# Designs tried in a protein design run: peptides against a protein of PDB entry 3T6J. Part 6

Target 1, 375 residues: chain A of PDB entry 3T6J
Amino acid sequence: PIVESYIGFIESYRDPFGSRGEFEGFVAVVNKAMSAKFERLVASAEQLLKELPWPPTFEKDKFLTPDFTSLDVLTFAGSGIPAGINIPNYDDLRQTEGFKNVSLGNVLAVAYATQREKLTFLEEDDKDLYILWKGPSFDVQVGLHELLGHGSGKLFVQDEKGAFNFDQETVINPETGEQIQSWYRSGETWDSKFSTIASSYEECRAESVGLYLCLHPQVLEIFGFEGADAEDVIYVNWLNMVRAGLLALEFYTPEAFNWRQAHMQARFVILRVLLEAGEGLVTITPTTGSDGRPDARVRLDRSKIRSVGKPALERFLRRLQVLKSTGDVAGGRALYEGYATVTDAPPECFLTLRDTVLLRKESRKLIVQPNTRLE
Target 2, 372 residues: chain A of PDB entry 3T6J as posed
Amino acid sequence: PIVESYIGFIESYRDPFGSRGEFEGFVAVVNKAMSAKFERLVASAEQLLKELPWPPTFEKDKFLTPDFTSLDVLTFAGSGIPAGINIPNYDDLRQTEGFKNVSLGNVLAVAYREKLTFLEEDDKDLYILWKGPSFDVQVGLHALLGHGSGKLFVQDEKGAFNFDQETVINPETGEQIQSWYRSGETWDSKFSTIASSYEECRAESVGLYLCLHPQVLEIFGFEGADAEDVIYVNWLNMVRAGLLALEFYTPEAFNWRQAHMQARFVILRVLLEAGEGLVTITPTTGSDGRPDARVRLDRSKIRSVGKPALERFLRRLQVLKSTGDVAGGRALYEGYATVTDAPPECFLTLRDTVLLRKESRKLIVQPNTRLE

## One batch from the design tools (peptide; made by RFdiffusion4, then SolubleMPNN)

Design b1_p8_3_s3 (from b1_p8_3, 6 letters changed)
Fold by OpenDDE base, seed 2:
Structure b1_p8_3_s3 (fold): chain B 375 residues (1-375), chain A 8 residues (1-8)
Amino acid sequence: as target 1 above (375 residues)
Amino acid sequence: MSTFWFDF
């Protein structure tokens, strides 16, 4: 078997300033069959990057073919095991040197184990479809999230010699219609500038890329979906995201006005964006469970994903990227923290919904180290 | 960067 490993201070999710990495490592075996799907995605990456909702001037100047491998994890040392990884965690290196993507296949397999009777916050009519397509839709989302989410976009930089990596005379900010007025100076990084919101903001951008690009037939074809199956995968992927946004409330601490999990905060932000779009796209309805206690149902109108959801997400995703590229911390913080704010204001009453989420909370899932066998 | 869908 082909063995891959990494070790070091890699992910900074546990640092409130997003700067200090946690020591982690893994040993994994390459799944050649599953890796072939992600290699097809890599082969289409350059074309798919052009589908993202920002000008080419805000994308990488040179396409660098990345690696993408599916791995079965034997050992993972760290505070949490991911479903996918994109490294290195430096935007400058990603755009000038390249990057590596991995999908942790056996972690995803654990996610596929769903009991219908324990599936919370979905309408009964959606449960069977959700169970059927959760795995495939998650493969699509993880692939897009890592490769085209974290692997996309350009930072505008002025180097130590005063040179810019963009043409100041011709590059236009698509949000303002003006020339670029801010950038990263020498020594400034994404994490150093955006600090407390950097990790969650970037995860939100990557998740949004996944939702946005999964609407393209080319993406679904790469994963082997067409026709009605492709539409079901899209629906379940979007449904999973809005459900995750509700579940995310578990990781909000009202007393401290803070989030304890960057990805969950990101998913809540996306939920807020899609709720703001209105038009009946997303509806969260408080209900009463069979036990007489509070419950809730998330509804996503399939017919409005492209007409209402996509335009809303497009505008939001473009703003995320423009603010990131230009190093506009004030604008980025205002935008992101605005959507990340949790109140009990109607009609959503998110703090009340949080109580419902906590009441319906399932036991924490655990991954046990696997064994290998020689046959 | 990574993707987490479960609290492990």
Scores: peptide ipSAE 0.213, ipTM 0.875, DockQ to the pose 0.507; fails the geometry check
Fold by OpenDDE base, seed 5:
Structure b1_p8_3_s3 (fold): chain B 375 residues (1-375), chain A 8 residues (1-8)
Amino acid sequence: as target 1 above (375 residues)
Amino acid sequence: MSTFWFDF
């Protein structure tokens, strides 16, 4: 088997300032069959990047073909095992040197172990479909999240010599219609500049890219889905995201007004965006469970994903990217923290919903090392 | 950067 590994100070999720990496490492075996799908995704990446909702001037000047491999993890040492990884975490290096992506396939498989009777917050009519397509939709989402999420976008930079990596006279900010007014100076990075919101903001951008591009027929074809199956994968992917946004409330600490998990904060933000879109796209309804205790149901109208959801996500995603590219921390923070704010204001009453989420919370699952055998 | 999914 082909063995891959990495080790070092890599992910900064646990640093409040997003700067210090946590020491982690893994040993994994390449899954050749699943890697083939991601290779096809890589082959289409340059074209798919053009489908993202920002001008080419806000995308990388030159496409650098990344590696993408599906891995079956044998051992992972760290505070949390991811489903996918994009490295390095430095945008400048991603732009100039390239990057690598991995999908941790057997980690994704763990998520498939959800029992129907324990599946919370979904309509009964959605549960079977959700269980059926959760796995495949995860593959799509993770692939897009890593490759085209983290792997997309350009930072506007003025180097130490005063040269810009963009034409100040011709590049237009699509949100303002004006020339670019802010950028990264030499020595400034995404993490250093956006600091406390950098990780979650970037995860939100990446997740949004996944939702947005999973609507593209070519993406679904790459993963082997056509017709009704493709539509179901889309639906379940979006449904999973809005459900995750509700579940995310577990990771909010009201007393400290802070989030304890960057990805879940990101998913809550996306939920807020899609709720704001209105028109019956997403509905969260407090209910009473069979035990007589509070419960809730999340409903996503699949018929409105393209008509309502996509445009809302498009606008939001473009705004995320523009603010990121221009290094507009004030604007970015205002936007992101606005959507990340958790109150008990009607109609959603998120703090009340949080109580429901906590009430319905399952025990934390443990991931253990697999066994290997020679055939 | 990484992707994490939780089962609730």
Scores: peptide ipSAE 0.232, ipTM 0.872, DockQ to the pose 0.649
Fold by OpenDDE base, seed 3:
Structure b1_p8_3_s3 (fold): chain B 375 residues (1-375), chain A 8 residues (1-8)
Amino acid sequence: as target 1 above (375 residues)
Amino acid sequence: MSTFWFDF
């Protein structure tokens, strides 16, 4: 077996300022069969990057072919076990030296064990489809999230010598129509500038890339889905995201106006973006459960994903990238915190919905570390 | 950076 591992101060999600890494380590075995799908995705990555909704001037100057491997985790030491990883966690190194992606396949497989009777906040007509395609849709989302999410975009930089990594005279901000007016100075990083919102903002960008690019036929083909199956995978991927945005409310602390999980905050932001798009794309309806207590249902109109959802996500995703590239902290914070705000304002009444989410919360699942043997 | 999913 091929064994992979890493250890050190790697992820900074537990640092409010995104600077200090948590000590983490894992040992895993390569899943060759699943790795083959991600290798095909890597082979198409350069072309797929061009499908992202920003000009080439906001993308990496040179495509650097990354590694992408599916891993079955044997042991993981850390505060939380991820489904996917993109390293190193330095944007400058990602754009100039390259990066590696991994999918933790057996972590994703745990999600496949969802029991229908315990599946909350979905319409009955969607439950069987959701259960069937949740796993495959996760594979697609994680692959896109890591490779083309975290692995995309350029930071505009002025180095210590005063040189720019972009042409100040010709590069135009697609949102303003003007020349670039802000950038990262020497020593400034994504985390140092965006600080408290950096991790969640970047996760939101990566998740949005996943939703946006999963609509591309080539992506579904790479993962082995065609025809009706491909459309179902797309639907379930988007449905899972909007459901996750509702579930995310568990991780919001109203008294502190604080989010306790960066990825869940990101998913709530995406939900808000898609709700704002309107036109019946996403609907959250408070209901009464069979037990007589509050419940809710999330509906996603499949027929409006491309016509309503995609354009809304395109505009939002472009804005995320432009603000990131230009180091516009004020604009980025205004945008992101605006969508991340949780109030009880109608029609959504998110604080009330949070009570419903907490009421319907299941006990936390325990992830048990496996062993393996040669037979 | 990582991706975390929770199943509720």
Scores: peptide ipSAE 0.235, ipTM 0.874, DockQ to the pose 0.658
Fold by OpenDDE base, seed 1:
Structure b1_p8_3_s3 (fold): chain B 375 residues (1-375), chain A 8 residues (1-8)
Amino acid sequence: as target 1 above (375 residues)
Amino acid sequence: MSTFWFDF
């Protein structure tokens, strides 16, 4: 077997300012069969990057082919086990040296094991479809999230010698129609500038890339889905995201006006974007459960994903990238914190829904370190 | 960066 490992100060999710890494390490074995799908995704990455909703001037000047493997983790030391990893976490290194991606396949498998009777907040008619395609759709989402989410976009930089990595005279901001007016100066980084919102903002961008690009026929083909199956995978991926946005409310602390988990905050933001799109795309309906207590149902109109959802996500994702590239912290914070705000305003009444989410909360799954044998 | 999912 091929064994992979890493160790060090890797992720900064536990730092309120998004800068200080937590010590982390893992040992894993390569899953060759699933890795082959990610290799095909890598082979198409340069072309798929062009499908993202920003001008080439906001994308990396030169494509650097990354590694992508699926791993079965044997041991993981850290505060939590991810489904996927993209490293390094330094944008300058990603742009100049390249990056690596991994999917933790056996972690995903645990996430796939959802019991129908415990599945909350979905319409009854969607439950079987969700259970059937949650795993496959998650594979697609993780692949896109890591490779083309975290692996995309350019930061505009002025180096210590005063040189720019973009043409100040010709590059136009697609949101303003004007020349570029802000950038990263020498010593400034994504985390240092965007600070408290940096991690969640970037996760939101990566998740949005996943939803946006999963609509591309080539992506589903790479993962082996065609026809009705491909459409079901798309539907379940989007459905899972809007459901996750509701579940995310567990990780909001109203009395402190803060989020305790960056990815869940990101998923709530995406839910808000898709709700804002309107036209019946997403509906959250408070209900009464069989036990007589509060419940809720999330509905996603699959026929409106491309016509309503995609354009809304396109505009939002472009704004995220433009603000990131130009180092516009004021604009980025205004945009992101606006969508991340949780109130009890109608029609959604999110604080009331939060009570429902907490009421329906199930025990978290425990991942136990396995033993393995060489036979 | 990483992807984390919570199953409910």
Scores: peptide ipSAE 0.228, ipTM 0.872, DockQ to the pose 0.660

Design b1_p8_3_s4 (from b1_p8_3, 6 letters changed)
Fold by OpenDDE base, seed 3:
Structure b1_p8_3_s4 (fold): chain B 375 residues (1-375), chain A 8 residues (1-8)
Amino acid sequence: as target 1 above (375 residues)
Amino acid sequence: MSTFEFDF
């Protein structure tokens, strides 16, 4: 078997400022069958990047073909085990040297073991579909998230010699219609500028890319879904995201006004964006459970994903990228923290919903590292 | 950067 590993100070999720890496490492075996799907995704990456809702001037100047491999993890040492990884974590290196993606396939498989009776916050009519397609849809989401999420976009930079990596005279900010007015100076990085919101903001961008691009027929085809199955995968992917946005409230600490998990904060932000879109796209309804205690239902109108959801996400995603590219911390913080704010304001009453989420919280999952053998 | 389904 093909064995892959890495070790070192890699991920900075535990650093409040997003800068200092946590020491982690893994040993994994390549899943050849699943890797083949990701290789097809890589083969389409250059074209799919053009589908993202920003001008080419906000994308990397040259496409650098990345690696993408599905891995079955044998050993993982760290504070948390991810479903996917994109490295290196430095935007400048991603732009100039390239990057590698991995999907931790057997970690994803753990997510598939959801019992119907324990599935919270979904309509009964959606539960069977959700159970059936959660896994496959998450494979799609992770692939897009890593490859075309983290692997997309350009930072505008002025180097130590004063040279720009963009044409100041011709590049136009699509949000303002004006020339570029801000950029990263020498020594400035995404993390150094955006600091406390950098990690979650980037995860939000990547998750949004996943939702946005999963609507593309070519993506579903690459993963082997066609016709009604493809539409179901799309639906469940979006449904999973809005559900995750509700579940995310578990990881908000009202007393400290902070989030304890970057990805969950990101998912809540996306939920807020899609709720703001209105028109019945997403509905969260407080209910009473069979036990007489508070419950809730999340509904996503399938017929409105493309007509309402996609345009809303497009606008939001473009704003995220433009603010990131230009190093506009003030604008970026205003945008992101606005959507990340949790209040008890109607109609959603998110703080009240948080109580419901906590009430319905499932027992924490334990992941046991596997064994393997040669036959 | 990584993707996490849930916090551990």
Scores: peptide ipSAE 0.345, ipTM 0.910, DockQ to the pose 0.520; fails the geometry check
Fold by OpenDDE base, seed 5:
Structure b1_p8_3_s4 (fold): chain B 375 residues (1-375), chain A 8 residues (1-8)
Amino acid sequence: as target 1 above (375 residues)
Amino acid sequence: MSTFEFDF
């Protein structure tokens, strides 16, 4: 089998400033069969990048075909095992040298294991559909998240010699209508500049790309979904995200006013964006469980995903990218922290909902490493 | 960067 590995100080999620990597490593084998869908996604990546809601001037100057492989992990040494990875974690290298994406296929398979009786916060009518399509929709989301999320966008940079990687005279900020007024200087990076919000902000951008692009018919076709199945995959992907936004409250620490998990914070932000869109798109209703204790239900109106959800997400995602590209930390922090704020204000009463989430918390899944032998 | 279902 084809063996892949990586090792080093790679991911910075455990660093409050998003800069210092945690030591991790894995050994995995390539799953050729599961790589096919991601190969098709790569083949369409250049075209799909054009569908993202920012001007080409905010996208990479030259498309560099990345690698995307599905891996079955044999051993993972680290504090947490991801479902997908995009590396390297240097924007300049991604833009000039390229990048690699991997899907940890057997980790995804663990995610597929959903028990109906333990599935929280969904309406009964959605549970079977959710169980059926959670896995496939998550494949779509992970693929888009890594390849076209983390793999998209340009940072405006002035190098050590004073040269810009963009035309100062012609590039227009789509949010302001003005010329570009801020950029990254020599030695500044995404993480160094955006610091405490960098990781979660970037994850939010990537997750938003996934939701946004999964609406594109070509994406569903790439993953082998057609007709009603494609629409169900879209629905479940969005439903999963809004549910995840609620579940995310577990990872908020009210006493410290901080988040403990970057991806969950990102998912909460997306939930807030979609709630703000209004028009009945997303509804969270406190309920009483069969045990007489607090519960909740998340409802997503399928018919409003494209009409209400997409435009809201488009505007938000564009703002994320523009602020990232221009290195506008003040604007970026104001935007992101605004949506990441957790209060008990009505109608949502998120702090109260957090208590419900904690009450309904399920046991963490046990990931058991496989063994291999020669025949 | 990564996608996580579970916390780290």
Scores: peptide ipSAE 0.338, ipTM 0.908, DockQ to the pose 0.482
Fold by OpenDDE base, seed 2:
Structure b1_p8_3_s4 (fold): chain B 375 residues (1-375), chain A 8 residues (1-8)
Amino acid sequence: as target 1 above (375 residues)
Amino acid sequence: MSTFEFDF
């Protein structure tokens, strides 16, 4: 078998300032069959990057072909085991040197095991479809999230010699219509500048890229989905994200106005964006469960994903990227923290919904590390 | 950077 490993201070999710890495390591075996799908995605990456909702001037100057491999994890040391990984965690290096992506296939396989009777917050009519397509849709989401989410976008930089990596005279900010007025100075990084919101903001951008690009037939074709199956995968991917935004409330601490998990905060932000789009796209309805206790249902109107959801996400995703590229911390913080705010304001009453989420909380999933055998 | 299905 082909063995891959990495070890070191890698992910900074547990650092409130997003700077200090946690010690992490894994040993894994390459899954050749699953890697083939991601290789096809890599082959289309340069073309798919052009579909993202920002000008080419806000994208990498040169496409660098990354690696993408599906791995079966044998051992993982860290605070949590991811479904996918993009490294290195430095935007400048990803921009100029390249990057590597991995999907942890056996982690995803364990996550796919959902019992219908325990599935919370979905309409009954959506449960079977959700169970059927959650796995495949999540494979699509992870692939897009890593390769075209974390792997996309440009930071505007002035180096130590005063040189810019963009043309100050010709590059226009698509949000303002003006020339670029802010950038990263020498020694400034994404994490150092955006600090407390950097990790969650970037995860939100990557998740949004996944939702946005999964609407493209070419993406679904790469994963082997066409016709009605492709539309079902799209629907379940968006439905899963909206549901995740509700579940995210578990990881909010009202007393401290703090989020304890970067990805879940990101998913809540996306939920807020899609709710703001209105027009019946997303509906969260408080209900009463069979036990007489509070419950809730999330509804996503499939017919409005492209007409209402996509434009809303496009605008939001473009703003995320423009603010990131220009190093506009004030604008970025205002945008992101605005959507990340949790109140009990009607009609959503998110703090009340949080109580419902906690009441209906599922048991924490545990991953037991596997072993190998000779056959 | 990573993707987590759920926050563990």
Scores: peptide ipSAE 0.329, ipTM 0.902, DockQ to the pose 0.529; fails the geometry check
Fold by OpenDDE base, seed 1:
Structure b1_p8_3_s4 (fold): chain B 375 residues (1-375), chain A 8 residues (1-8)
Amino acid sequence: as target 1 above (375 residues)
Amino acid sequence: MSTFEFDF
């Protein structure tokens, strides 16, 4: 088998300031069949990047073809095992040298183990579709998240010699209509500037890219979905995200006004964005379970994904990118923390919903190292 | 950076 591994201080999710890496390592075997699907996505990456809602001036100057491999993990050492990885985490290297993506295929399989009777917060009519398409839709989401999420966008930089990596006279900020007024100075990085929100903000951007681009027919075709199946995959992907935004409340600590998981915070932010879009796109309804205790249902109107959801996500995603590119920490923090606030204000009453989420919390899944044999 | 379905 083809074996891949990495080891070192890789991810900074455990650092409140997003800068210090946690020691992590894995050994995995390449899944050739699944890797082929992601290679097709790579082949379309340059074109798909153009579909993102920002001008080319906010995208990387040169497309660098990345690697994308599906892996079956044999051993993983770290605080949490991801479903996908994009490395390196250094923006300068991503822009000049390239990057690698991996999907941890057997980790994804674990995510699909939820039984119908234990599936929380969904309407009964959605459960069967959700069960059927959660896996496939998540494959799509992970691929887009890593390759075109983390793998997209440009930071405006002034180097140590005073040179800019963008034309100050011609590049226009699409949000303001003005020339670029802020950038990263020499020695400044994404993490150093955005600090406490850097990781979650970037994950939110990447997740948003996934939702946004999964609407593109070419993406679904790459993954082998057509017709009604493609539409169901889209629906379930969006449904999974809004559900995840609700589940995310588990990872909020009200007493400290902080989030304990960057991805879950990101998913909550996306939920807030889609709720703000209104027009009946997303509805969270508190209910009473059969046990007489609080419950909730998340509803996503399929017919409004493109008409309401996409435009809302487009605007939000563009704002995320523009603020990131320009190093506008004040604007970025205001935007992101605004959506990341958790209060008990009506109509959502998120703190009350959090109690419901905690009440319905299931036991954690355990991941066990597999046994592997050579034949 | 990574994608997590759930956190342990």
Scores: peptide ipSAE 0.337, ipTM 0.906, DockQ to the pose 0.515

